# Ledger of designs, part 132: peptides against a protein of PDB entry 8BZL

Target 1, 228 residues: chain A of PDB entry 8BZL
Amino acid sequence: SYDRAITVFSPDGHLFQVEYAQEAVKKGSTAVGVRGRDIVVLGVEKKSVAKLQDERTVRKICALDDNVCMAFAGLTADARIVINRARVECQSHRLTVEDPVTVEYITRYIASLKQRYTQSNGRRPFGISALIVGFDFDGTPRLYQTDPSGTYHAWKANAIGRGAKSVREFLEKNYTDEAIETDDLTIKLVIKALLEVVQSGGKNIELAVMRRDQSLKILNPEEIEKYV
Target 2, 242 residues: chain B of PDB entry 8BZL
Amino acid sequence: SRRYDSRTTIFSPEGRLYQVEYAMEAIGHAGTCLGILANDGVLLAAERRNIHKLLDEVFFSEKIYKLNEDMACSVAGITSDANVLTNELRLIAQRYLLQYQEPIPCEQLVTALCDIKQAYTQFGGKRPFGVSLLYIGWDKHYGFQLYQSDPSGNYGGWKATCIGNNSAAAVSMLKQDYKEGEMTLKSALALAIKVLNKTMDVSKLSAEKVEIATLTRENGKTVIRVLKQKEVEQLIKKHEEE

## One batch from the design tools (peptide; made by RFdiffusion4, then SolubleMPNN)

Design b1_p16_4_s3 (from b1_p16_4, 5 letters changed)
Fold by OpenDDE base, seed 1:
Structure b1_p16_4_s3 (fold): chain B 228 residues (1-228), chain C 242 residues (1-242), chain A 16 residues (1-16)
Amino acid sequence: as target 1 above (228 residues)
Amino acid sequence: as target 2 above (242 residues)
Amino acid sequence: SQEYYSPEGEVLTRYD
């Protein structure tokens, strides 16, 4: 029977499969995103890479297009599916509309995809939340967050995953115009936020930076340590 | 043993569609949305619950969506479902405009979506949408209009109605205070604030927690306007002084 | 096979 695989309402109006997917997200590694003035920054908690594991295969931050990148919390395999579809859509948009996607557009695309999986038979919700950052073609930095339900919102700063609560609390206190006055300060803010939940300093942080009119840059551990 | 019937398209022995009822239960926990029809306009008033310090500047209403130049809607229920349905409404309206070179009549847009909702209750494999909508609009056929639809695909025209949290109490208040044939938009706005103040589960009504949109006609054109926070504050203040 | 979530957020597979 397909009954257990179907997302249905409970008597009290809950979608348990969506809520359970959200629990899967909460078990994921922490990710944080911050929108600066002319910069967007993503940071993720690194898990210790197993000996002999290729580090390239453990990346939690990925580019969707030249102007958009994404971090996620939750099921890695689910994330891969979403990322691939998003990348295809970004390329398709460039071809058909002759402009890169806005961050809001691709977020809405991803959100709609997630929503469909909460209402289709034989499909479970995606077990991922995502932070999507980038620049619109007019140069405006953007940060969006999606959850398994397909809900999305724009944020100045946000966090997802197991340490999200603590990170958000930190950001609520420390996100000010002064704190994001420069690119370096914005990066420092993200690092400090992650350090609320990450042990052993900058060695356990992956950080990606996108500046206006620049490509995504993943900082190496040495570069991260300079901020700490 | 499942505590609930997960089947979306099968009647109970009592003739109930449980998944539809459960969807409606979810809507009952959503923020309150009001619609009031006046002689010179129609309005939507909605509770805004998504207030967060880190939320980016909101250029759009949380609960109120423009559908086309002549219609808007308010939603109660699952946000992601609402996004899908509001997008579909926009697409339906646009397709009609392209096909007939005139705006879609208000009721026709409502019925088109309701048919979709109904399908999700009758065809297996998909859950109902967990969303109720209030529609406001103007067309040349019936003038200003207010409609309500629910997860079953049922809809109706209203002079005033409410969906979401404490909707039953709100409807009762509206029935008591709504003056048929004498309702101005100004009076409707005052009534909306009055009802929201009593039905919202908040200690104090503030402009930050309320969204209001009005639909009027000016110079032969429909004008859909979301009230500024200062305007809402003034309405609240006026209510507190009465 | 069908996948679904447990209350704990784990993906489970049911084999028909």
Scores: peptide ipSAE 0.058, ipTM 0.657, DockQ to the pose 0.040
Fold by OpenDDE base, seed 3:
Structure b1_p16_4_s3 (fold): chain B 228 residues (1-228), chain C 242 residues (1-242), chain A 16 residues (1-16)
Amino acid sequence: as target 1 above (228 residues)
Amino acid sequence: as target 2 above (242 residues)
Amino acid sequence: SQEYYSPEGEVLTRYD
């Protein structure tokens, strides 16, 4: 039956498929996001690219628009679908509203999409969580997180994936106004946070920064080592 | 656990998509397909298992399909599923060409199909495709390219890779012998034969059991060529003499 | 009919 309900409530009110999708996220590589004063930073655990694999095709951080980027944890194929939808929406918004999306707007869009896949017959939830960062048109840096259920919240800093708990604990202790006073300090904070769970130092970290009025910049390994 | 195995693709309590994993297991039983990227070209080499004398030789390739003028693919897995997906690839490529009056970039074609594969893992009433594909191609953006996709809708670019039976062993051999930046198409062909000879469960590698296609650039045009049996025989002979 | 994979990777068809 094509109309088989995949996500249903348990007798105790649980959406098991959503919870199980969250377990899929926990198997994903760790991603961290930090909002600084005039910078947003995303860091991801770089899985050792298999020998002979083209590194170009292994991306965990992507731009949704000029002012918004996203990192994810969980099912890569699912993430691609979400990213594509989000990109289309960003462009649509520019055409219809004549302004870029706010980070909150696009997060809400993604969250709504995810929620629909928890409620629609014949669909399973997306097996991804996302960290969405960027700048609103007023220059305010933003960080949002969304999960398979379609919930979303704004954060100063957060992490997703297998090492998220340890990274969050680190951030809870070390995220201070002093720690994010400069762009460089903010970047260092992200790297230090990831190093709690990433082995072999900076070689296994992908780092992206977006500064106010600037495009997304992915740091090369040499640039990352300067902060380590 | 068993309840999740027999239903539409859903998450297990551990967050696994067992139907996707089982589809991947099915592919492990399929004939071996290799892809190798060289500086001057890219190749596919595939095991031909269904050698029946009554098969019409008009089937130029059982496992290697031309997708358009710039791309070809090989398949490992369920033949019927492979036929559907290869047809879809051709349709996608053709629609793009008609719409934009230029060939579809290689990665875009791969991703378009991967989105379809992913959908069959997410929407009810559908099972995953029991097929992995290797894609070879050329475009003006990235030159020669090799991609692999699996039933989940994941894909990646590769310098060399293998799908199907004994793929892990093949990949290990490729890792040992592949010379990054120094691979010629000639050396890639030799490597393909070497790997197939060791990974195919045959006493002796024969040209009738191997399909090889090369993709090269000549005079600013992509040339996709399926090697003739005699050419494959020569490659095998050369390998046996080393 | 619902098609699904066995743990061994075989396509099984269940006739409902």
Scores: peptide ipSAE 0.051, ipTM 0.712, DockQ to the pose 0.574
Fold by OpenDDE base, seed 4:
Structure b1_p16_4_s3 (fold): chain B 228 residues (1-228), chain C 242 residues (1-242), chain A 16 residues (1-16)
Amino acid sequence: as target 1 above (228 residues)
Amino acid sequence: as target 2 above (242 residues)
Amino acid sequence: SQEYYSPEGEVLTRYD
């Protein structure tokens, strides 16, 4: 029955709107995050861009701050709202605390925002999961994942979206200390993981890397092909 | 009946708040959490369900949260709701400390949160929190304490109690085995393992699936300690040998 | 208007 209120429990104790939002995430493009030793890597499958659509306008990986970036799976419009609020919070934090946010801090902020939308009447949950990566001020690389419910956890590696299950299975088998020993190996791991679900090789992968004390770098297709 | 299921803050003809009851149902599917009060301490024992190889930090405790120097809690239910409430508990405790220059009494912290929970059952436009909590603590007024709260905002003090999956069965077992006035922390730990072994739907209880925290007093200070995996393993082994 | 999810994860709009 579609006539259920957005933010109510079922008789079985389920929040259906949250569960349905999770289904929306599963329809989204696959995103992968991997934490290396001194690098964090995000990879996303490229959806077939409509011939008339500017590829540059479809950013699935975005910076929240100089030290934090995010990939998402699910509703793009919902993601924009979350991203904008997160960016404002990052800037506000810099102004008030005089330090950049920790990756955990901004993740918790986003998680809290999502949670509120699962509890407030007249608001549906956000139809997005996010992988949030970056570096704390002490130089520690971090990876967090959050879902429509507002839960979040720290990960060594994780995936969200349509192919997340297969990618996670790959990462569980292949994520080792040896596999992330170097930045290049870490990047290769992400690419190999995405290739489990993405057809036609490196051309359909968007990849971003953030190294310690460096800004987010989006790799071009030629750079990606070097790792394939 | 359907009209009452869709509205968060409306009484049924029978005087029920169905959304609160449904929130409690959600908690019933959560991992089991036990609390046991002893003469020389208090403990929380919680089922750990999420064991993923790719998790970055083995959270020292997935379900047990330190609130301040004198209190900890465990949660059963919606994790995101739990995170919000545990954060609020910490804030309340800190505000009290700043205002009064002494730690908040255990019951006052519990009641403050319960008032918030209750508000979410009464004010329109909000659903209840899908979380029950067990609180352990020490204060100068009542010593060691164990409390339970639910989505309605009700709370109570307990000598031993359980929330989450198979909580009713666990409570029954606790009632049978809990010896009033004779409970040591050691015996409480043994009892916790015994009850968890029977209530968790696992063939064999393992240290990886159980989190235990103890709250004791040492040299006039409260000590909150999460047991190491090896310590939990020893407790399980002792239980299997009995 | 109130937005909600379908069981399939689609966003639907209810007009009151």
Scores: peptide ipSAE 0.080, ipTM 0.722, DockQ to the pose 0.039

Design b1_p16_4_s3 (from b1_p16_4, 5 letters changed)
Fold by OpenDDE base, seed 2:
Structure b1_p16_4_s3 (fold): chain B 228 residues (1-228), chain C 242 residues (1-242), chain A 16 residues (1-16)
Amino acid sequence: as target 1 above (228 residues)
Amino acid sequence: as target 2 above (242 residues)
Amino acid sequence: SQEYYSPEGEVLTRYD
């Protein structure tokens, strides 16, 4: 029956499948994004990897292209699909337009994909929110967030996942021009924000940094501890 | 009854499309959008609800979208749905321009989107768009125009109308105060502020919570502009002084 | 099989 698993409106105008997907996101590990002056930083809570799990396989921060990276909260399998589609689009854009995507462009692409899955027959919404960061070709740092509905907005700083509320409250109080005056201060801000919800300090934080005209750099635990 | 409420958009025994009605209900909870047609222009006024400190500088209106050089729209409802529809409007307008080497007439653009909306209510496996739109525009056929469309794919031309939260009350106020044939853009702006002040669930109307766009003709060209915050503040101040 | 979300955000599978 084609009528199964359709996202429909409730009598009071709610899209329950989308709202429930948002609840799935809230169960995910916390991710934080901050835009600095000439830097973008992503931080993610590391869940205790099962003893037998290869740490290399649990990457919550991934590159979409040389100039764009993404962190997500929610269903990992869903994220993989979105990431793959986004990567293909980034490469396609380079081939057809001869320039890398803008951060807004690829965000809009992802948002549109998510939105379609909220209207398509036999498809459930994606159970993920994403923080997308990078640099436009003009060197402008960007941060965007998407949710299961397909909405997206540009942010100075934001958080998604389980501890997002507390992290956002911290960022609202502490995000100032002075707090992001340098790259190091921006990194410190992200770490401090994550420490609001992450237990056992810097060992449970994954941090990635992208600077202008540089590739994504994932910090090792020793580098993170220098900022704590 | 529940089968018709929670499944593919189908007719109830009473001939109702419940999914369309529920989509309209969702729109009723969205921020207020007003449209007013004047003799010398058209305006959109929209409530801005999402003001977050961490939001990046909003260079563009959250609820008012430029479609082409001669048209703009405002949206009430699901933001993601609105983004899809506004993109479609832009694409339709560009394809028309490319094909015919002239801008698409306002009503034709509205109709084209309404056909898409209607399809999403008729073909199985898709939910209706949870969005209503107000369209403002100018063309050589009818001059300044204001349209409203809903999730069903229905549309109509208006002299003044409202969608979103407290739309019924707003429409009632517009009916009382709108003077046919005597409406200037200046008077329309004043009317918009008056209505928003009464319909928004805010103790005091502030410029940060209101977006206003005007569409006028200058030297044979259409000009679409979003009012600056200072201009909106002046309009609010003027209203408070009367 | 069809997948859908529960109110708690869990992915459930319905088998017809």
Scores: peptide ipSAE 0.083, ipTM 0.754, DockQ to the pose 0.039; fails the geometry check

Design b1_p16_4_s4 (from b1_p16_4, 6 letters changed)
Fold by OpenDDE base, seed 4:
Structure b1_p16_4_s4 (fold): chain B 228 residues (1-228), chain C 242 residues (1-242), chain A 16 residues (1-16)
Amino acid sequence: as target 1 above (228 residues)
Amino acid sequence: as target 2 above (242 residues)
Amino acid sequence: SQEYYSPKGEVKTIYD
C-alpha cells in the first residue's frame, strides 16, 4: 500500500505521508499568531498540565533568536529537533553574515529542512506545523507559517492545530486595521481568537509578545486576565 | 539502504505513529517504577520482578542506574534497550564533563537522550526504543529534579510520576496524596510504599520486590544511595501499621 | 516481523 510506504507518490500524485503528517498537526494543541503594527503575538492553548507536571518543561513557544520566536502544533519531539537546528542556524548566520537572520530566512531554512525529510530515503516527515514570528533588522514585523511538506507563507494572522479552523474563521472576520491599531488591541485580538476554542478562559492560554527592538516576553496569567 | 526504508516508523492515515504507541504499550506491562520529588530530595522506587536466588548481587540495582554523581535513572521496558540507553546517558554525561569541566545539567542530559529516541522514530531501518525512563538528579540551576521520557522522545518534569505496570492508577494516587510544598523525603518514601502496595500485583508487598534509591544533598555534595532491604522492610512495616 | 512491535492496546500518540 502506498500509504504504508516511505514518502512516495501515489498513483494519483499524493504524498500520503505528508498528508498524514498534516493530520498529526491537526491533533496538536491550537496555536495562533498575529502580526500587529509594531508587535507580533503568539498564543497557544495550554494543555491541562497534569497537576504534578513541571510547567517549565512544557514549552510550545520558544525563542529561536533574539528577534525570532516560534510556536508549533504536532509532535513535540519532532518540534524539538527543528527548534534546535533553527537555533544553531540563527547563531551561525550571526557569525558568518554578521547580522541576525530575517524571519523569512529562518522560515525558509526550517521549510527546507522539512522538505528534505519528505524526499530523503528512510525518513518520515516532521509531524509539525510552525508559526514563526519576529522582526527583521529594519524593524518590520513578520509572521510565517510552515507545514510538514516544507511549504511556507507570510501571514497577517494565522492558526495551526486542532482548533485552527475556528480560530482562522474568527481572525478573518475580526482582523482589521482598527483591531491591531495598538499593541494592546493586538494582544486582545489573539486572546479573543483563542477563546473561540479554549473553554476555561485565560488560565489555559499562554501568550508571548515581541515588540520592536524588544525581547520575547511571555505574559503571566495575571497579565492575560487584564485583556479578558 | 533502500531495503530498510520499509522499516521506517510511518504515520497512519490518522497521523498516528503506531510503532511508538505499541512500544509504549509494551512498557505498560513492565515492572512499576515511581519517582517522587521532595523538598529535601528525590527518590525512585521500582518493582523487582527477577528475583532469582542464584543471581549475583546487582552492583547497584536491577532497575535503578547511577548515571553520574548527580543523577540516576530507572527504566521500564526492554532490558536490552535499557542497557543501551543507560550506557549512552553515561557517555553523554562523561563527554560533557570532559568538554566543559562541569557536570551536565539534568535536563540537558534528558534532552540529549530524548533526541536519540526521537531519531529512532523518524529514521528508516530503526524501531523505537521500547523503554521509558525516570530520571532523578540535582544541579545548581534547578536543584532536585524528576523527569520522565518515553519512546517518542517526549519528556517532562514532574513532582511525582509513574511508568510501567498500573502506571495510570499510580499517577492517580500520587495526584491525590502528593502535597505540593509539604513533601519531605520521609513522606515521599511513605507515599511510594503506599502506591506500590496498591499497584503491584502482589498479595503482600515485600522488601525483596522493591528497590528504592534516594538522591539528597549533604555538605554541598549529591548523595545517591539505594536503601537497604532492612530500611525498605521498615517502611513497609510502618505502612502496614497505619 | 520480530523487528516491529505488535499492537497490544490503545496508546495514543502524544500531540502538543
Scores: peptide ipSAE 0.204, ipTM 0.755, DockQ to the pose 0.213; fails the geometry check
Fold by OpenDDE base, seed 5:
Structure b1_p16_4_s4 (fold): chain B 228 residues (1-228), chain C 242 residues (1-242), chain A 16 residues (1-16)
Amino acid sequence: as target 1 above (228 residues)
Amino acid sequence: as target 2 above (242 residues)
Amino acid sequence: SQEYYSPKGEVKTIYD
């Protein structure tokens, strides 16, 4: 039997629903993010699209705004809710502040949303972690991660999902200034990192690239194979 | 009146949403519904289980519902839940039409309902809907479309798919026989009959136990038609002759 | 009172 309680503290100080939501994230397919010098790259393990399924409806990387994109791991339906709210906030910010959001700002917004769902009566936590990448208006590339608890941090590189541990270990060893010296090298680093956990090479990888003053670009399989 | 403690769908220790899983299990025991996308149209075929002689002859469809001029859906699961969701779909579509003076794109309608479904998995005092849906439609953006949604609020587009009883077997058959890019509506109808004949929990497939709707384009207009019993009989007969 | 599904399901939660 599982506990039917709302998100409350256990006698030993644990928030079980948050921890259990983190377990849901661990069951998600792997996502990796890397911040380069003038590029941010997201890579995801491509979920096997069933035969007869429309690939258009299977997306793990999405734009939040022209300058921000996100990858997630965990519950797809939960992610959709977060994405939609984030998009609305990005547009609202542009309207009211007359500037696009900073990556930190939108991350904080998402994190705050998640945190509220860990403390509000009658709500369960979101079962997702997210990698949020983009460029601030000053042209600085940024990478943030947030988890079901509402915690967030800035990263040079990070990973989420079922293969996150192995990918992070790889990145800890291989993320150097030399490894991200060029855009191509940065992309290659992401691919190599994902290949630690993804079988069958580039066919099972989806990559998204955002360069300064450019929109999110999803690489096609042929472009990915060039880096393999 | 003591406010009943609001209960919430919560995570298990292993990160599972059991109430959602149980809802999906319930749907697995519902009548079979399948959808097939063709080059020149899209169809829904559904098992009719409630055949009562005293039902009014005006019984148009048990499981297939017209949503607007460009979309229809089929349901598998709890009937009362299905009624609520189909009504909501119609309302969403109508509100969109009024607001934007154009029909709602198919995927947007599906997504709107899926957000509602998701909410019922996250907010206290609510249980997941015990319903999966197949959606067929046409819009100017993507043409003919087929979607499937489940109690979690997840959805996907499909060339062909099935929900309800023996859905896994049906999907396997569809995978074997569906020819991408070569599927005509006529061939799709034949395929639907073939699959239903093998997957329905009946000794013999009969027209009274099958509902079929087609969505086509004629003269720049969407046409949604439920096949007459005689037409279904002919399809079954043709299948038996092969 | 809110109704709940019985714990008889075998279908697993889907993750992405």
Scores: peptide ipSAE 0.106, ipTM 0.661, DockQ to the pose 0.228; fails the geometry check
Fold by OpenDDE base, seed 1:
Structure b1_p16_4_s4 (fold): chain B 228 residues (1-228), chain C 242 residues (1-242), chain A 16 residues (1-16)
Amino acid sequence: as target 1 above (228 residues)
Amino acid sequence: as target 2 above (242 residues)
Amino acid sequence: SQEYYSPKGEVKTIYD
């Protein structure tokens, strides 16, 4: 009986499974996104990789397409499903529409997917939030966030995961036109924001940068240290 | 009784659909939305609850959505559900336009969505949408129109109504102050501000916390306009001076 | 009731 796995309203009007999924997100490592003038930056807290674990298998930042990347917080397995579907949609869009997706488009796609899982029998909500960044075809940088409910909004800067509150507070205070005047300053802003919650400095940060008309670049630890 | 609480399509012994009721309860906690029909237009006024400094300014309206050239709606409830339903409304309207080469009549669009909502209350395996909507529109059949729909799939036409937080109090105020046959858009705007000022759980009404859209006819065309913050400020100021 | 998620944590409203 799929009745046992249904997201239903409580008597007081809450969708508990969605709310609990949001709690699952809060258990995830912190991710931050910032939109600059001609750059988008994602930063994530590195998980303590167990000795001997292949670092390639634990990516919190992934490309959805050449012009879009995503960071997530929450259940890794859930994220994999969302990422795969998003990638397929990006490719499909290129084939059918002959243009890459806009960041808003793919965000809406992901959001719709998540929403459906909050209203379908036999399915639980996705236990993930995502920061989706990239460039539209016209060269406009974009940052979106989506949560387990399927809501999404555009942001100048935002954070998700366990340290999101502190990071957001930092960003609210420090995100100014001056702070994002250059690409380097934007990167520094992300690093400083993450350092509010990440211990042991730049070694525990993974940073991805997408510049206008450039591919996603994951910075190595040495490159990150240059900004610290 | 708990067996019926989790099932969306089963009546309780008392004939209640608990999930629909719970969805409606959820809407009661959402931001207030008002609709007022006037002789020369129709308006929606909605509470903005989520003002974040880091939001991208491109987000012009949080709760008011344009559906087509002749219709707009406001939503109260679960945002993600609202997004799905508003998208569906747009698709229905577009399909109708393509099929019949004329805009969909307002009530027909409302009914089409209500049928979808109703289906989610009757077919197993799905929960009701946690959303109520106010619809404003114009068509050649009935002119300016205001509709309300709820999670059950019920709808009705209104001269003035309210959904969301403190909706009952708002409706009571509207009943008292609405002057049938004499309502201008200007007076409707003033009434909207008056009601919101009393029903919103805020210490002071500000333009940042209120979204207002008007639908009018100009030169044989429908004009849907979201009021600028300055315009809303003026309305608030005028109310405070009265 | 086999809930996929536990109620542990602060419940935030999902409603606007």
Scores: peptide ipSAE 0.040, ipTM 0.555, DockQ to the pose 0.033; fails the geometry check

Design b1_p16_4_s4 (from b1_p16_4, 6 letters changed)
Fold by OpenDDE base, seed 3:
Structure b1_p16_4_s4 (fold): chain B 228 residues (1-228), chain C 242 residues (1-242), chain A 16 residues (1-16)
Amino acid sequence: as target 1 above (228 residues)
Amino acid sequence: as target 2 above (242 residues)
Amino acid sequence: SQEYYSPKGEVKTIYD
């Protein structure tokens, strides 16, 4: 008898499966996102890759389109499903509307997908939170977060995963207009935020940067060390 | 064959729909939303709980949504469910406008969504929406209107009502202070602040924790306006001086 | 209700 994962209300008005999915997210490695003036930055805690695993296969930061990228925390397999559907939607939008998606549009799409999985029988919620960053066609940088419930909001900065609380506390204290005045300062802010929870410095951090009118760039370890 | 478990929302032996009741219980924990009908307008006042310095200012209103040129709503309950329902309201209103070349009447929009809510209580494989809504609007048939709907798909028109946390206490206060036929938008705003001050579990009401929208008619057009923080501060200050 | 704390220690829930 497959325990059909049914998301139902508890007597106290709780959706336990959604809450438990949020707990699953907390087990994931930490991800942080920061919006600068003309830059968006994603940073992720690198999990200890088994000696035999190709580091390329464990990417927690992925492109959804040329102008949008996403970091996630939680179940990797769930993330793959979300990413694939989001990519298809981005391409479909380009074909039908003849413009790239806005960051808000694709976030709303992902959020709606997640929400549907909280109301469908035989389905459990996605055990994934995501940080979605990019540029709208007008050149405006955007950062969004979505959680297993399908809720989403726009942020200046945010974090998800096991170390998210500490990282968010740091960002709340240190995110200022001065701290994001330049691209380099914005990158430095992300690194400092991650260092609150990541041990052994820059070697355990993956950093992705998207600048205005530029493609996603993943920084190499040497580039990261320059900011430490 | 999508084997929808048809038994998600079923009657108890006592004839109760527990999933609907539990959804309503969930709404009781949400931020307070008020609606007040006046002679010269309608307003929504909502508790803002998501005050975070890192939130992007692009979200002008967290709990109040413009549906079309003549209607707005506020939500209490699960935010993700609210987003889905708000989007559906906008789509329904748009489809009607395109089909009939006139705005959808307020009650028809409310009813259309309520039918959807009801369906989610009856059809297998779905849970009820954990959302109650307040609707404000104007149409040529009934003028200014205020409606409330809940997870069951039930709705009603109101002169003043409240959903979310401490809604029962708020409704009691509204019953005491609402003056039928004499309510101006100005007096309604004052009443909203008074009720929120007593029903919100805060020591001091601040403008950052309250969203207010008004719907009025100017020069034969509906105007939906979200009050600026400074305006809300003035309302709070005025209340404290009384 | 999964309450999460905002960076300022404010409790956020899936309910609003």
Scores: peptide ipSAE 0.028, ipTM 0.513, DockQ to the pose 0.024; fails the geometry check

